# Ledger of designs, part 165: peptides against a protein of PDB entry 7BDX

Target 1, 212 residues: chain A of PDB entry 7BDX
Amino acid sequence: EMGAAACTLLWGVSSSEEVVKAILGGDKALKFFSITGQTMESFVKSLDGDVQELDSDESQFVFALAGIVTNVAAIACGREFLVNSSRVLLDTILQLLGDLKPGQCTKLKVLMLMSLYNVSINLKGLKYISESPGFIPLLWWLLSDPDAEVCLHVLRLVQSVVLEPEVFSKSASEFRSSLPLQRILAMSKSRNPRLQTAAQELLEDLRTLEHN

## One batch from the design tools (peptide; made by RFdiffusion4, then SolubleMPNN)

Design b2_p18_8_s4 (from b2_p18_8, 6 letters changed)
Fold by OpenDDE base, seed 2:
Structure b2_p18_8_s4 (fold): chain B 212 residues (1-212), chain C 212 residues (1-212), chain A 18 residues (1-18)
Amino acid sequence: as target 1 above (212 residues)
Amino acid sequence: as target 1 above (212 residues)
Amino acid sequence: SDAAEAALLKALGELNSR
């Protein structure tokens, strides 16, 4: 209980750039983000047994951790820190996104995808994520999720890859051969306006790249 | 481990007034400070059995909580919050200071005394603390501690009472009858310059009040 | 790009849900 409450407060205040700088400027940042990855991994591994209630203190704790990572990645110095000093955490997030089943831990998936998207704004971060083993298959697996918000954040991450020619050129063959085009087209007709717009924009960007 | 790490980061960033305002402006502040008191109490009660290593994650967690309370009390809105909305936490801190033996959990005692001192800067807070049952005997018990830093913060809290005529007049008879004058005189000769100065200043303030 | 920075996602915890 108390750990989750404190971590939730830390998550809330981590929306401030100055708080992110204070977290990263300390000598404990490396250890904290290392333990963060381990804690998130332990939580996901525990889901195969007990139906952890989504509203449990443990769930709230892990959501707060994922929220902190996302908010750190929303700041330039935070992205630099994650890409330079916390690559193991990024690897863990990618692994956990693969380990979770469609419809499982939706809120955690969204937060992890938001963190990866924020990291992808840095070209070095985008390169690191996109060169991860199984990255393209992982995106399609996640895009099979029934949740519109998961799918939205997957589409945003896909768009981040497509908008960077240096990254897209390396994966273009695999991307074109495996693209779930029918799924993305279905999303472009979604009743969710955010998902609809993101799918339409991605389809337009892909068409532009095919004509060039 | 992870809870202690997160709380330690929250403690560090709580040195900012804006972070304290953010913590208190949330809907979770009341619950957080309630659980804080319970957690600190549970820790102190656990000390009678297992020699908890001072460097344990549990100890570090409780130190971080006490540090957060201290930092909240260092800000005007934080003092107002504690005195108006978290009186149970103040009662818990006073109780725990009584339950701890001389030389036991020195760092925690110091942080708790610092928080009470900060609360005492508000006249309403000073009144609340000083009107607590057994407050004067508690100060003398704590002043028997072998640790110079514990004694220093006790002397500062005593000085906060002495400097406020409206509060001091209510306890003046008990204070004069139970004052460990020989102990304070011994501290005025301490090799610790901070303790020496605090004891000398208090003795001067007391002499001024006896001549008026 | 400046446009990409404007698209950054903050995970606003419940504290900022005002």
Scores: peptide ipSAE 0.144, ipTM 0.830, DockQ to the pose 0.034
Fold by OpenDDE base, seed 1:
Structure b2_p18_8_s4 (fold): chain B 212 residues (1-212), chain C 212 residues (1-212), chain A 18 residues (1-18)
Amino acid sequence: as target 1 above (212 residues)
Amino acid sequence: as target 1 above (212 residues)
Amino acid sequence: SDAAEAALLKALGELNSR
């Protein structure tokens, strides 16, 4: 209980850039982000048995951790810190996104995808994520999720790859051969306006890349 | 482990007034400070058995909680919040200071005394603390501590009472009859310069009150 | 890109999907 409450407050205040800088300026930042990955991993591993109540203290704690990572990645120095000094955490997030089944832990998936998207704004972060083993298959796995919010954040992450020529050129062959075009086309007809827009934008970006 | 790490980061960032305002502006503040008191109480109750290692995750967690309370009390809106909306926490801190033996949990005592001192800067806070049952006996109990840092913060809290005529007048008879004058005089001869100065200042303030 | 920075996602407190 107390840990979840403290972590939730830390999540709330981490929306401030000054707070993110203060977190990162301390000698405790490395330890915190190391344990963060381990805690998220332990939580996901515990799900294969009992359907943990999404409203549990443990769930709230892990959501707060994922929220903190997202907010840290929203700041330039935070992205640099994650990519330079907390790569294991990024590796863990990628792993956990692969380990979770479609429709499982939607809120956590969304937060993890938001953190990866924020990291992808930095070219160094985008390179690191996109060069991860199985990254392209992982995107398609995640895009099979029935949840519109998960799919939205996957499309945004795919768009980050597509909009960066240096990254896209390295994976273009694999990307083109495995692209779930029918799924993305279906999303462009979604009743969810955010998902519809994101799918349309990605389809436009892909069409531009085929003509070049 | 993770809870202690999160709480320690929250403690560090709570040194900022803006962070304290953000903590207090959330709907989760009341719950956080309620659980804070309970957690500190549970920790102190656990000490009567096994000498908990001062370097344990649990100790670090409780120290961080006490540090957060101290930092919240350092801000005007934080003092108002504590005295208006978290009185149970102040009551708990007073109780725990009474429950701990001389020389026991020195670091925690210092943090709790610092929080009470910060609250005492507000006249409403000083009134609330000083009107607590057994407050004067508690001060003398704490002043018997062998630790110079504990004694220093007790002397500072006593000085807050002595310097406020509206508060001191209500307790002046009890205060004068029970004052450990010989102990304070001994502290004025301490080799610790901070303790020596605080004891000398208090003795000067007391002399001024006797001549009036 | 500046446009990508403008698209940064803050996870504020509870996911207030506002």
Scores: peptide ipSAE 0.136, ipTM 0.830, DockQ to the pose 0.042
Fold by OpenDDE base, seed 5:
Structure b2_p18_8_s4 (fold): chain B 212 residues (1-212), chain C 212 residues (1-212), chain A 18 residues (1-18)
Amino acid sequence: as target 1 above (212 residues)
Amino acid sequence: as target 1 above (212 residues)
Amino acid sequence: SDAAEAALLKALGELNSR
C-alpha cells in the first residue's frame, strides 16, 4: 500500500521537467531505474496464473513505475539518461511487451509503448530500440492486440521508424516483407478517430517511401 | 526495496515548494499522509524485539516518509494542510516520540522533531501540538535522550512554545514546575556548538519571562 | 524535430483516477 502511494505521487510530480532533473541529478537514479526494470519483470512473470486485479496495489505500483519512465523519457535529459545509462530498462520493456499476450495488461502496455515512443524521438534511442533483436516481429505482435490504444501507440512507434531514413534503411526489407498491411488498412477504418488518423498517416508515409 | 527507492526519490524532490504544492494539489494527498502515519506507527511497534538494522529497506522507507512530512511542513501551504487535514498524522508523530526509548531510532526522532518544529511556525499548528495530551512531559522525556541532535531539536521546539505568549500562558505553570533546568544548563556547556547556543538562547528567553 | 517534441507523451497521473 504505502509503496504504491509514494510511487503514485512520484509519478504525478514527474510530469514536471524540474522534477525529472532532480530525480536524475541524484546518485540514486541508476539504482532506481535498475530496480524499476526488475520490479516490472517480476510483475509480468507473476501474471501467468492469477487474475491480477487491475486495482491491486501491485498493479498500481507497476503502472506508476511505467508512468515515471514515460515522463522521464518525455524530457531531453531523461531520454539521454535512459539511452546512455539505463539500456537494461529499455531491453526489459521490449522483453515484457513480447511476453504479454494480446489483451493482457493493456494499461501497462500503453505506458511502456509511450515510454518507447518518447525514447524514439532521440535518434540514438530510436537506433537502440530498433536494432534490438526481434523488434520488427514485436511490433506486429503488438499490433495484433484487440485494444485500440495499444494499436495506436504501436502505429506511432512504427511511424517513428518509417520517418527516420537512417533507421528504416537497415530494416526496410524485413519491414516490407512482414508488414501486416491488411491489419493497418482495417485500423484506417476504425471508429476510434485517433487510431483511424494514425493508420491513415502511416499508410501515406509508406506509399511515399515506395515511390521514392 | 522498490518502495524505499521511490519514497527516497520523493523525499529528495519534496525539498522544492512546487513539488509540495503538486503533492497537495492532488486527490491522493490525504490518503498518502494517512497511510504514512500508519506505516510509521507499524514500524515503531515492530522495534520491541529485533535489532532493526538502521540500513534496512524498512528503516530507509520510514526515514524517507518522515523526511517528506518535514519538507511538506517547511512550506506554508504544507503546514496549513497538515494542521487542517492531517491532524491524525501529527498525533501519531507525538505518540511515536513518546513510545521510542532514549537512544532508540535517533534519526527518525530527529526527522519527526524537525516536522513538529516546522508545524510550530504556524500559530494554529503550535496551538494544536502544545494542547495535545502529555505534550510537556513528552518534551522532557525527549530531552533525556543522549543524542545531541535529538536534544537540539527538542530545545528548538521548546523555544517555539516559550516565544508564543498565547500558547505559553496556558501551560506556564506546568512548564515552570517540571522544567529540567539542570539538564538545560548542562546542555549550555555542551561541546556541540549548536546545542550549546540553543540551550543558552532558551535560558535567556526563560529569564526574560521571569522578570516580566 | 520541433513537431516530434510536441508529440511527446506524458503519462498524466489522472490515468489512475479511474
Scores: peptide ipSAE 0.150, ipTM 0.830, DockQ to the pose 0.043
Fold by OpenDDE base, seed 3:
Formats: sequence, C-alpha cells, structure tokens
Structure b2_p18_8_s4 (fold): chain B 212 residues (1-212), chain C 212 residues (1-212), chain A 18 residues (1-18)
Amino acid sequence: as target 1 above (212 residues)
Amino acid sequence: as target 1 above (212 residues)
Amino acid sequence: SDAAEAALLKALGELNSR
C-alpha cells in the first residue's frame, strides 16, 4: 500500500522536467530503475491465472512505475540515462510486452509502449530497441491486440522505425516480408480517429519508402 | 525494496515547494499521509527486540517517509494540510517520539522532531501539538536523550513554545515546575556549537519571560 | 527537434481512458 501511494505521487510529479532531473541527479536512480524492471517482471509473472483486479494496489503500483519510466523518457537527459545506464529495464519492457497475451494488462502495455516510443525519439534509443532480438515479430504480436490504444502506440513505434533510414535499412527486408499490411489497412478504417490517422500516416510513409 | 526507493526519490524531490504543492493537489494525498503514519508506527513497534540495522530497506523507507513529512511541513500549504487534514499523523509522530527509548532510532527521532518544529511555525500547528496530552513530559523525555541532534531539535521545539505567549501562558505553570533546568544548563556548555547556542538562546528567552 | 519534443508522450498520472 505505502509503496504504491509513494510511486503514484512520484509518477504525478515526474511530469515535470525539473523533477526528472532531480530523480536522475540522485545516487539512487540506478537502483530505482533496476528494481522497477524486476517489480514489473514479477507482477507480469504473477498474472498467470488470476485476473488481478486492475484496481489492485499492485496493479496501481506497476502502472505508476511504468508511468515514471515514460515521463523520464519524455526528457532528453532521461532518455540518455535509460539508454546508457538502464538498458536492462528496456530489455525487461520488451520482454514483458512479448509475454503478455493480446488483451492482457492493456493499461500496462500502453504505458510500456509509450516509454519505448519516447526512447525511440533518440537515435541511440531507437537503435537499441530495434536491434533487440525479436523486435519486429514483437511489433506484429502487439499489433494483433484487440485494443485500439495498444495498436495506436505500436503504430507510433513502427513509424519511429520507418522514419529513421539508418534503422529501417537494417531491418527493411524482415520488415517488408512480415508486415501485417491487411491489419494496418483495417486500422486505417478504424472508428477510432487517432488509430485511423496513425495507420494512414504509416501507410503513406511506407509507400514513400517503396518509391525511393 | 521498490517502495523504499520510490519514497527516497519522493523525499529528495519534496524539497521543492512546487513538488509539495503537486503532492497536495492530488486526490491521493490524504491516503498517502494516513498510510505514512501507520507505516511509521508499524516500524517502531517492530523494533521491540532486533536492532534493525539502520541501513535496512525498511529503515530507509521510514526515514524517507519522515523526510517527506518534514519537507511538506516546511511549506505553508503543507503545514495547513497536516494540521487540517492529517492530524492523526501528527498524533502518531508524538506517540512514536514517546515510545522510542533514549538513543533508539536517533535518525528517525530527528526527522520527526524536524517535522514537528516545522508544524510549530504555524500558530495553529503549535497550538495543536502543544495541547496534545503529555506534550510537556514528552519534551523532557526527549531532552534526556544522549544524542546532541535529538536534543537540539527538542530545544528548538521548546523555543517555539516559549516564543508564543498564547501557547506558553496555557502551560507556563507545568512548564516551569517540570523544566529540566540543569539539563539545559549542561547543554549550554556542550562542545556541539549548535546545541550550545540553542540552549543559551532558550535560557535567555526563559529569563526574559520571568522578568515580564 | 521541436517536432520530436512535441511528439513526446507524457504519461499523465490519470490515464484518462476517455
């Protein structure tokens, strides 16, 4: 209970750049983000049967942790810290996104995808996550999710890959051969306007890359 | 572990007034400070045998909680919140200061005393804590501590009472009859310059009140 | 770039699932 309350407050205040700088300026930042990954992993492993009520203190705690990571990754120095000093956390997020079934822990998936998207804004971060084993299959696995918010954040991450020639060129063959084009086309017709727009933009970006 | 790390980070950033305002502006502030008191009480009750290593995760967690309370009380809106909405936490701090033996949990005592001192800056806060049952005996109990930092913060709290005529007048008879004058005089000769100064100032303030 | 910063996702503590 107390830990969840503290993490929730820390999440709320981590929306400030100055707070993120203060978090990272402490000698305990490394330990905090190391334990964050372990805690998130332990939570996801505990899901193998009970529908943990989304409103449980444990769920709220893990959501707050994922929210903190996202907000840290929203700041330049935070992205640098994650990519340089907390790579295991990024690896854990990628792993957990793979281990979660479609429709399972949707809110956590969204937060984790938001964090990866923020990391992807930095070329070094994008390189790191895109060079992770099974990254392309993971994107398609996540894009099979029935949840529109999950799919939206996957499409944004895919777009970050596509818009970076140095990254896209390395995986272009695998990407093109495995691209769930019909799924993306279906999303471009979604009633969710954010999902629809993201899918349309990605399809336009992909078409532009085929002509070059 | 994770809770302790999160609370430690929250403690660090709570040194900012803007962060304190953000903490208090959330719907979860009441719950957070309620659980804080319970957690601190549970920790102190667990000390009834094992010298919890001061460096344990639990100890660090409770220190961080006490630090957060102190930093919140350092801000005007934080004092107002504690005195209006978290009186049970103040009562818990007073209780725990009474339950701890001399020399026991010195760092926690210092943080709790610092929080009470900060609360005492507000007349409403000072009235509330000074009207608590056994407050005057508690001050003398704490002043018997062999630790100079504990005694320093007790002397500062005593000074806050003495400097407020509306509070001091209510307890003046009990205060004068039970005042450990010889102990305070001994502190005025301490090799610790901060303790020495605080004891000298308090003795001067007390002499001024006897002549008026 | 300013455009990349504007694209950053802040996880505001309330996931307003609106």
Scores: peptide ipSAE 0.142, ipTM 0.830, DockQ to the pose 0.033

## One batch from the design tools (peptide; made by RFdiffusion4, then SolubleMPNN)

Design b2_p19_1_s1 (from b2_p19_1, 9 letters changed)
Fold by OpenDDE base, seed 1:
Structure b2_p19_1_s1 (fold): chain B 212 residues (1-212), chain C 212 residues (1-212), chain A 19 residues (1-19)
Amino acid sequence: as target 1 above (212 residues)
Amino acid sequence: as target 1 above (212 residues)
Amino acid sequence: GVGDELAELRAEFRGERLP
């Protein structure tokens, strides 16, 4: 309980850039983010048997951790820290996204995807994530999720790749050959306006790339 | 481990006034400080049998909690919050200081005493603490500690009482009748310069009060 | 470079901070 409360407060205050700088300026940042990855991994591994109530202290604890990572990645120095000094954490997030089943731990997936999207704002971060083994298949796996919010954040991450020619060129062949076009088209007709817009924008970007 | 790491980071960033304001501005502050008191109490109660290694994750966790309380109490809005909305926490700190034996958990005692001292900067806080049952005997109990740092922070708290006529007048009779003058005199001859100075200043203040 | 400037612009406008 106390751990969850502390993490939740830390998550809240980490929305401030100055707080993120303070966290990273200390000698405890490396250890904290290392433990973060391990804790998230342990949580996901525990899901195989027990229906973890979404509102459990453990779940809220892990959500707060994912939120902290997202907030750190939202600023330039935080992205630099994650990509340079906490690559294991990024690898862990990618791994966990692959290990979770469709519909499983939706809220956690969303937070993790948001963190990766924030990292992808930096070219170095985008390169690192997109060059990770199995990255493209992972995107399509995640896009098969029944949850609209998960799919929305996957589409946003896909768009970050598509909008960066230097990154897209390296994987363009694999990307085009495996693109779940029918799924994206279906999403462009969604009743969810955010998902609909994201899918439409991505389709427009893809059409532009095919004609160039 | 993760809880201790999160609390330690929260402690570090709570040194900023803006972070304290952010913590208190949220709807989670009340719950957090309630759990803080409970956690500290549970820790102290666990000491009766097991030599908790000072460097254990549990000890560091509780130290961080006490540090957070101290940092909150260091600013005006934090003091107002503690005195108005978290009195149970203050009561718990006073209780725990009474339950700990001389020489036991020195670092925790110091942090708790620092928090109470910070609260005492506000007249409302000083009144609340000093009007607590057994407050004067508690001060003398704490002053009997063999640790110089504990004694230093006790003397500082005593000085806060002595320097406030409105507060001192209410308890002056009990204070004068029970004052461990010989102990304070001994401290004024300490090799520890901070302790020596604190004891000397207090003795001077007391002499002034006797002649007025 | 231009890439860093674009990253900063994207961060300013697209960075998501969760309350």
Scores: peptide ipSAE 0.034, ipTM 0.783, DockQ to the pose 0.061
Fold by OpenDDE base, seed 4:
Structure b2_p19_1_s1 (fold): chain B 212 residues (1-212), chain C 212 residues (1-212), chain A 19 residues (1-19)
Amino acid sequence: as target 1 above (212 residues)
Amino acid sequence: as target 1 above (212 residues)
Amino acid sequence: GVGDELAELRAEFRGERLP
């Protein structure tokens, strides 16, 4: 309970750029983010068995941690820190996203995807995550989720790859060969306006790339 | 470990006034500070038995919590919040300070005393803590500590009382009758310059009050 | 060319912050 409360407060205040800078400027950041990954991993591994109540203190704690990572990645110095000093955490996030089944732990997926998207704003971050083993299959795995919010953030991450020629060129063949076009087309007709727009924009970007 | 890390980071960033305002402006502050007191109490109660390693994650966690309270109390809005909405926490701090023996858990005592001192900057806070049952005996109990830093913050808290006529007048009789004058005089000769100065200043203030 | 402009645009994009 106390851990969740403290972490939730930290998450809230980490929305401030100045707070993120303060966190990263200290000597505790490396350890914190190292343990963060381990904590998230432990949580996900625990889900295979007992129906963890979504509202458990543990869940709240892990959500807050993911939120903190997201807020850190929202800032340039935070992205640089994560990609230079906390790659293991990024690897963990990618792994956990792969370990979770469609419809499983939706809120955590959303937060983790948001963090990866934020990381992808930085070219170095984008390169790192997109070159991760199984990254493209992971995207499609995630895109099979029934949740619109999960899919939205997956599409946004895909767009980050597509919009960067240096990155896209390296994976273009695999990307094109495995692209779940029908799924993306279905999303472009979604009743969720954000998902609809994201899918439409991605389709437009992909069309542009095919003509170039 | 994770809780301690998160709480330590929160402590660090809570040194910012803006962060404190953000914490208090949220809907989580009340619950957080309620649990804080309980956590501290549980920790202190655990000390009677097993020699808890000072460097334990639990100790670090509790120290960070105390640090957060201190940082909150350092700000006007934080003091107002604590005295209006988290009085139970203040009561807990006073209780725990009484439960701890001289030389026991020095670091925590210092942090708790710092928090009380910060609270005492506000007249309402000063009134509340000074009117707590056994407050004056508690001060003398704490002043018997062999640690200079503990004693320093006790003397500072005593000074807060002495410098406020409205508060001092209510307890002046008890204060004068129980004043450990010899102990304070001994502190005025301390090799610790901060303690020496604090004791000297208090003695001067007390002399001034005797002449008025 | 276009890639550099996109990179610059990306650098200007603010990540999503969660309260």
Scores: peptide ipSAE 0.049, ipTM 0.781, DockQ to the pose 0.033; fails the geometry check
Fold by OpenDDE base, seed 3:
Structure b2_p19_1_s1 (fold): chain B 212 residues (1-212), chain C 212 residues (1-212), chain A 19 residues (1-19)
Amino acid sequence: as target 1 above (212 residues)
Amino acid sequence: as target 1 above (212 residues)
Amino acid sequence: GVGDELAELRAEFRGERLP
């Protein structure tokens, strides 16, 4: 309980850029984010066996950790830190997103996807993520999720890839060959306005790429 | 391990006034500090049975918690919060300081004493602490500690009481009757310059009070 | 240098922070 509470507070204050800088300026950042990855991994691995209540202290702790990563990645120096010094954490997040089934741990997925999106703002980060093994299949796997928020954040990440020619060119063939176009089209008709807009924008971006 | 790491980071960033304000501005502050007290209490209670390694995750966690309380109390709004909304925590700290034997958990004692000192900067806080049952005996119990840092912070807290006429007048009789003068005099000759100075200043303050 | 500046600009407009 206390751990979850502390981590939740840390998550909350990490919304501040100054706090993120303070976290990263200390000598504990590397260790913290190393353990973060391990903790998240352990949590996800435990889900297959135990009906862990979503409101468990463990769940809240992991959510807070994911939130912290997101907030760190929201800042330039945080992105630099993650990409340069905590690649293992990024690898872990990618792996965990692949391990989770559609509809499973929706909130955690969203947070992890948000963190990846933030990382992708840095070109180096985007390159790193997009060059990860199985990245494109992972995106499509995630896009099969029934949750609109999950899908929204997947689409945003896909858009980040599509909008960066240097990155997109490397995977363009695989991307085009595996694109779940029907699914994206369906999302463009979603009642969720955010999802609808994201899907529409992505479709427009994709069309633009086909004509160039 | 992860809990201790998170709490340690939270402690570190709590050195910022803005972070303290952020912590207190959230809806989780009350719960956090409530659990903090319980956690500290549980830790101290466990010490009599288990040789808990000072470097255990549990110890580090508790140290971080005590540090957070100290940092919160270092700020005006934090003092207000503690005195108005987390009195139970203050009670707990006072109780724990009484439960610990001389030489036991020195670092934790120091942190707790520092927190109390910071609280005492607020007159309302000083009044609350000083009016706690057994406060004066507690001070003398703590002053029997062999550790110079513990004694230093006790002397500082005593000085806070002595320097506030409204508070001192309420307990002046008990204070004078129980004052470990020989111990304080011994400290005024300490090789530790900080302790020496603190003891000397306190003796001067006490002399001034006797002449008025 | 330039890449970092671009990243900062992108972050300003697209970065997400969670309370």
Scores: peptide ipSAE 0.040, ipTM 0.787, DockQ to the pose 0.075
Fold by OpenDDE base, seed 5:
Structure b2_p19_1_s1 (fold): chain B 212 residues (1-212), chain C 212 residues (1-212), chain A 19 residues (1-19)
Amino acid sequence: as target 1 above (212 residues)
Amino acid sequence: as target 1 above (212 residues)
Amino acid sequence: GVGDELAELRAEFRGERLP
């Protein structure tokens, strides 16, 4: 319980750029993010067969961790740090997103996806995650999720890939061959306006790429 | 482990006034400090008979908690919050200081004493802690500690009491009757310059009070 | 070049901070 409370507070204050700089400027940052990945992995592995007590202290703790990662990645120096010094954490997040079933741990998925999106703001970060083995299949796997928020953040991440020619060119063949176009089209008709917009924008971007 | 790491980071960033304000401005502050007291108490109770693995994750966790309390109390709004809304925590700290043996959990004692000293900067805080049952005997109990840092911070807290006439007058009789003058005199001859100075200053303050 | 500027702009405007 106390750990969850402390971590939640840390998550809250990490919304400040100065706090992120303070976290990273200390000598404990590397260890913290190393343990973060391990902790998140351990949590996901423990979920097998158990009813998600989403409101458990453990869940809250892991959510807070994911939130901290997201907030760190929201800042330029944080992105640089993650991509240069915490690649294992990024790999772990990608792996966890692949291990979770559709509809499973929805909130955690969203937070992890947000973190990856923030990392993708850095070209180096985008290159790193997009070149990860199984990245494209992972995106489509995640897009099969029934949750609109999960799908929304997947679409945003896909857009980050599509909008960067240097990255997209490397995966263009695989991307085009596996693109779940019908799924994205269905999302463009969603009653969720955010999801609808994201899907429409992506479709527009994809059309533009076909004409070029 | 992860909890300790997170809490340690929170401790580090809590050195910022803005971070303290952020902690207190959130809706989780009350719960956090409530649990903090409980956690510290649980830790101290667990120490019975066990070799202090001072370097344990649990110890580090509790140190970080105490550090956070100290940093919160270092700020005006933090002092106000603690005195108005977290009195149980203050009571707990006082109790723990009484429960610990001389030489036991030295670092934790120092942190707790620092927190109380910071609280004492607020007149309301000083009044509250000094009016706690057994406060004066507690000070002398703590002053029997062989550790110079513990004694130093006790002396500083004693000085806070002595320098406030409104507070000192209420306890003057008990204070004078139980004052370990010989112990303080011995400390004024300490090879530790900080302890020496603190003891000398207190002796000077006490002499001034006798002449008035 | 343009990519770096875009990255900086993205960093400033697209980064999501969570309370």
Scores: peptide ipSAE 0.026, ipTM 0.765, DockQ to the pose 0.060

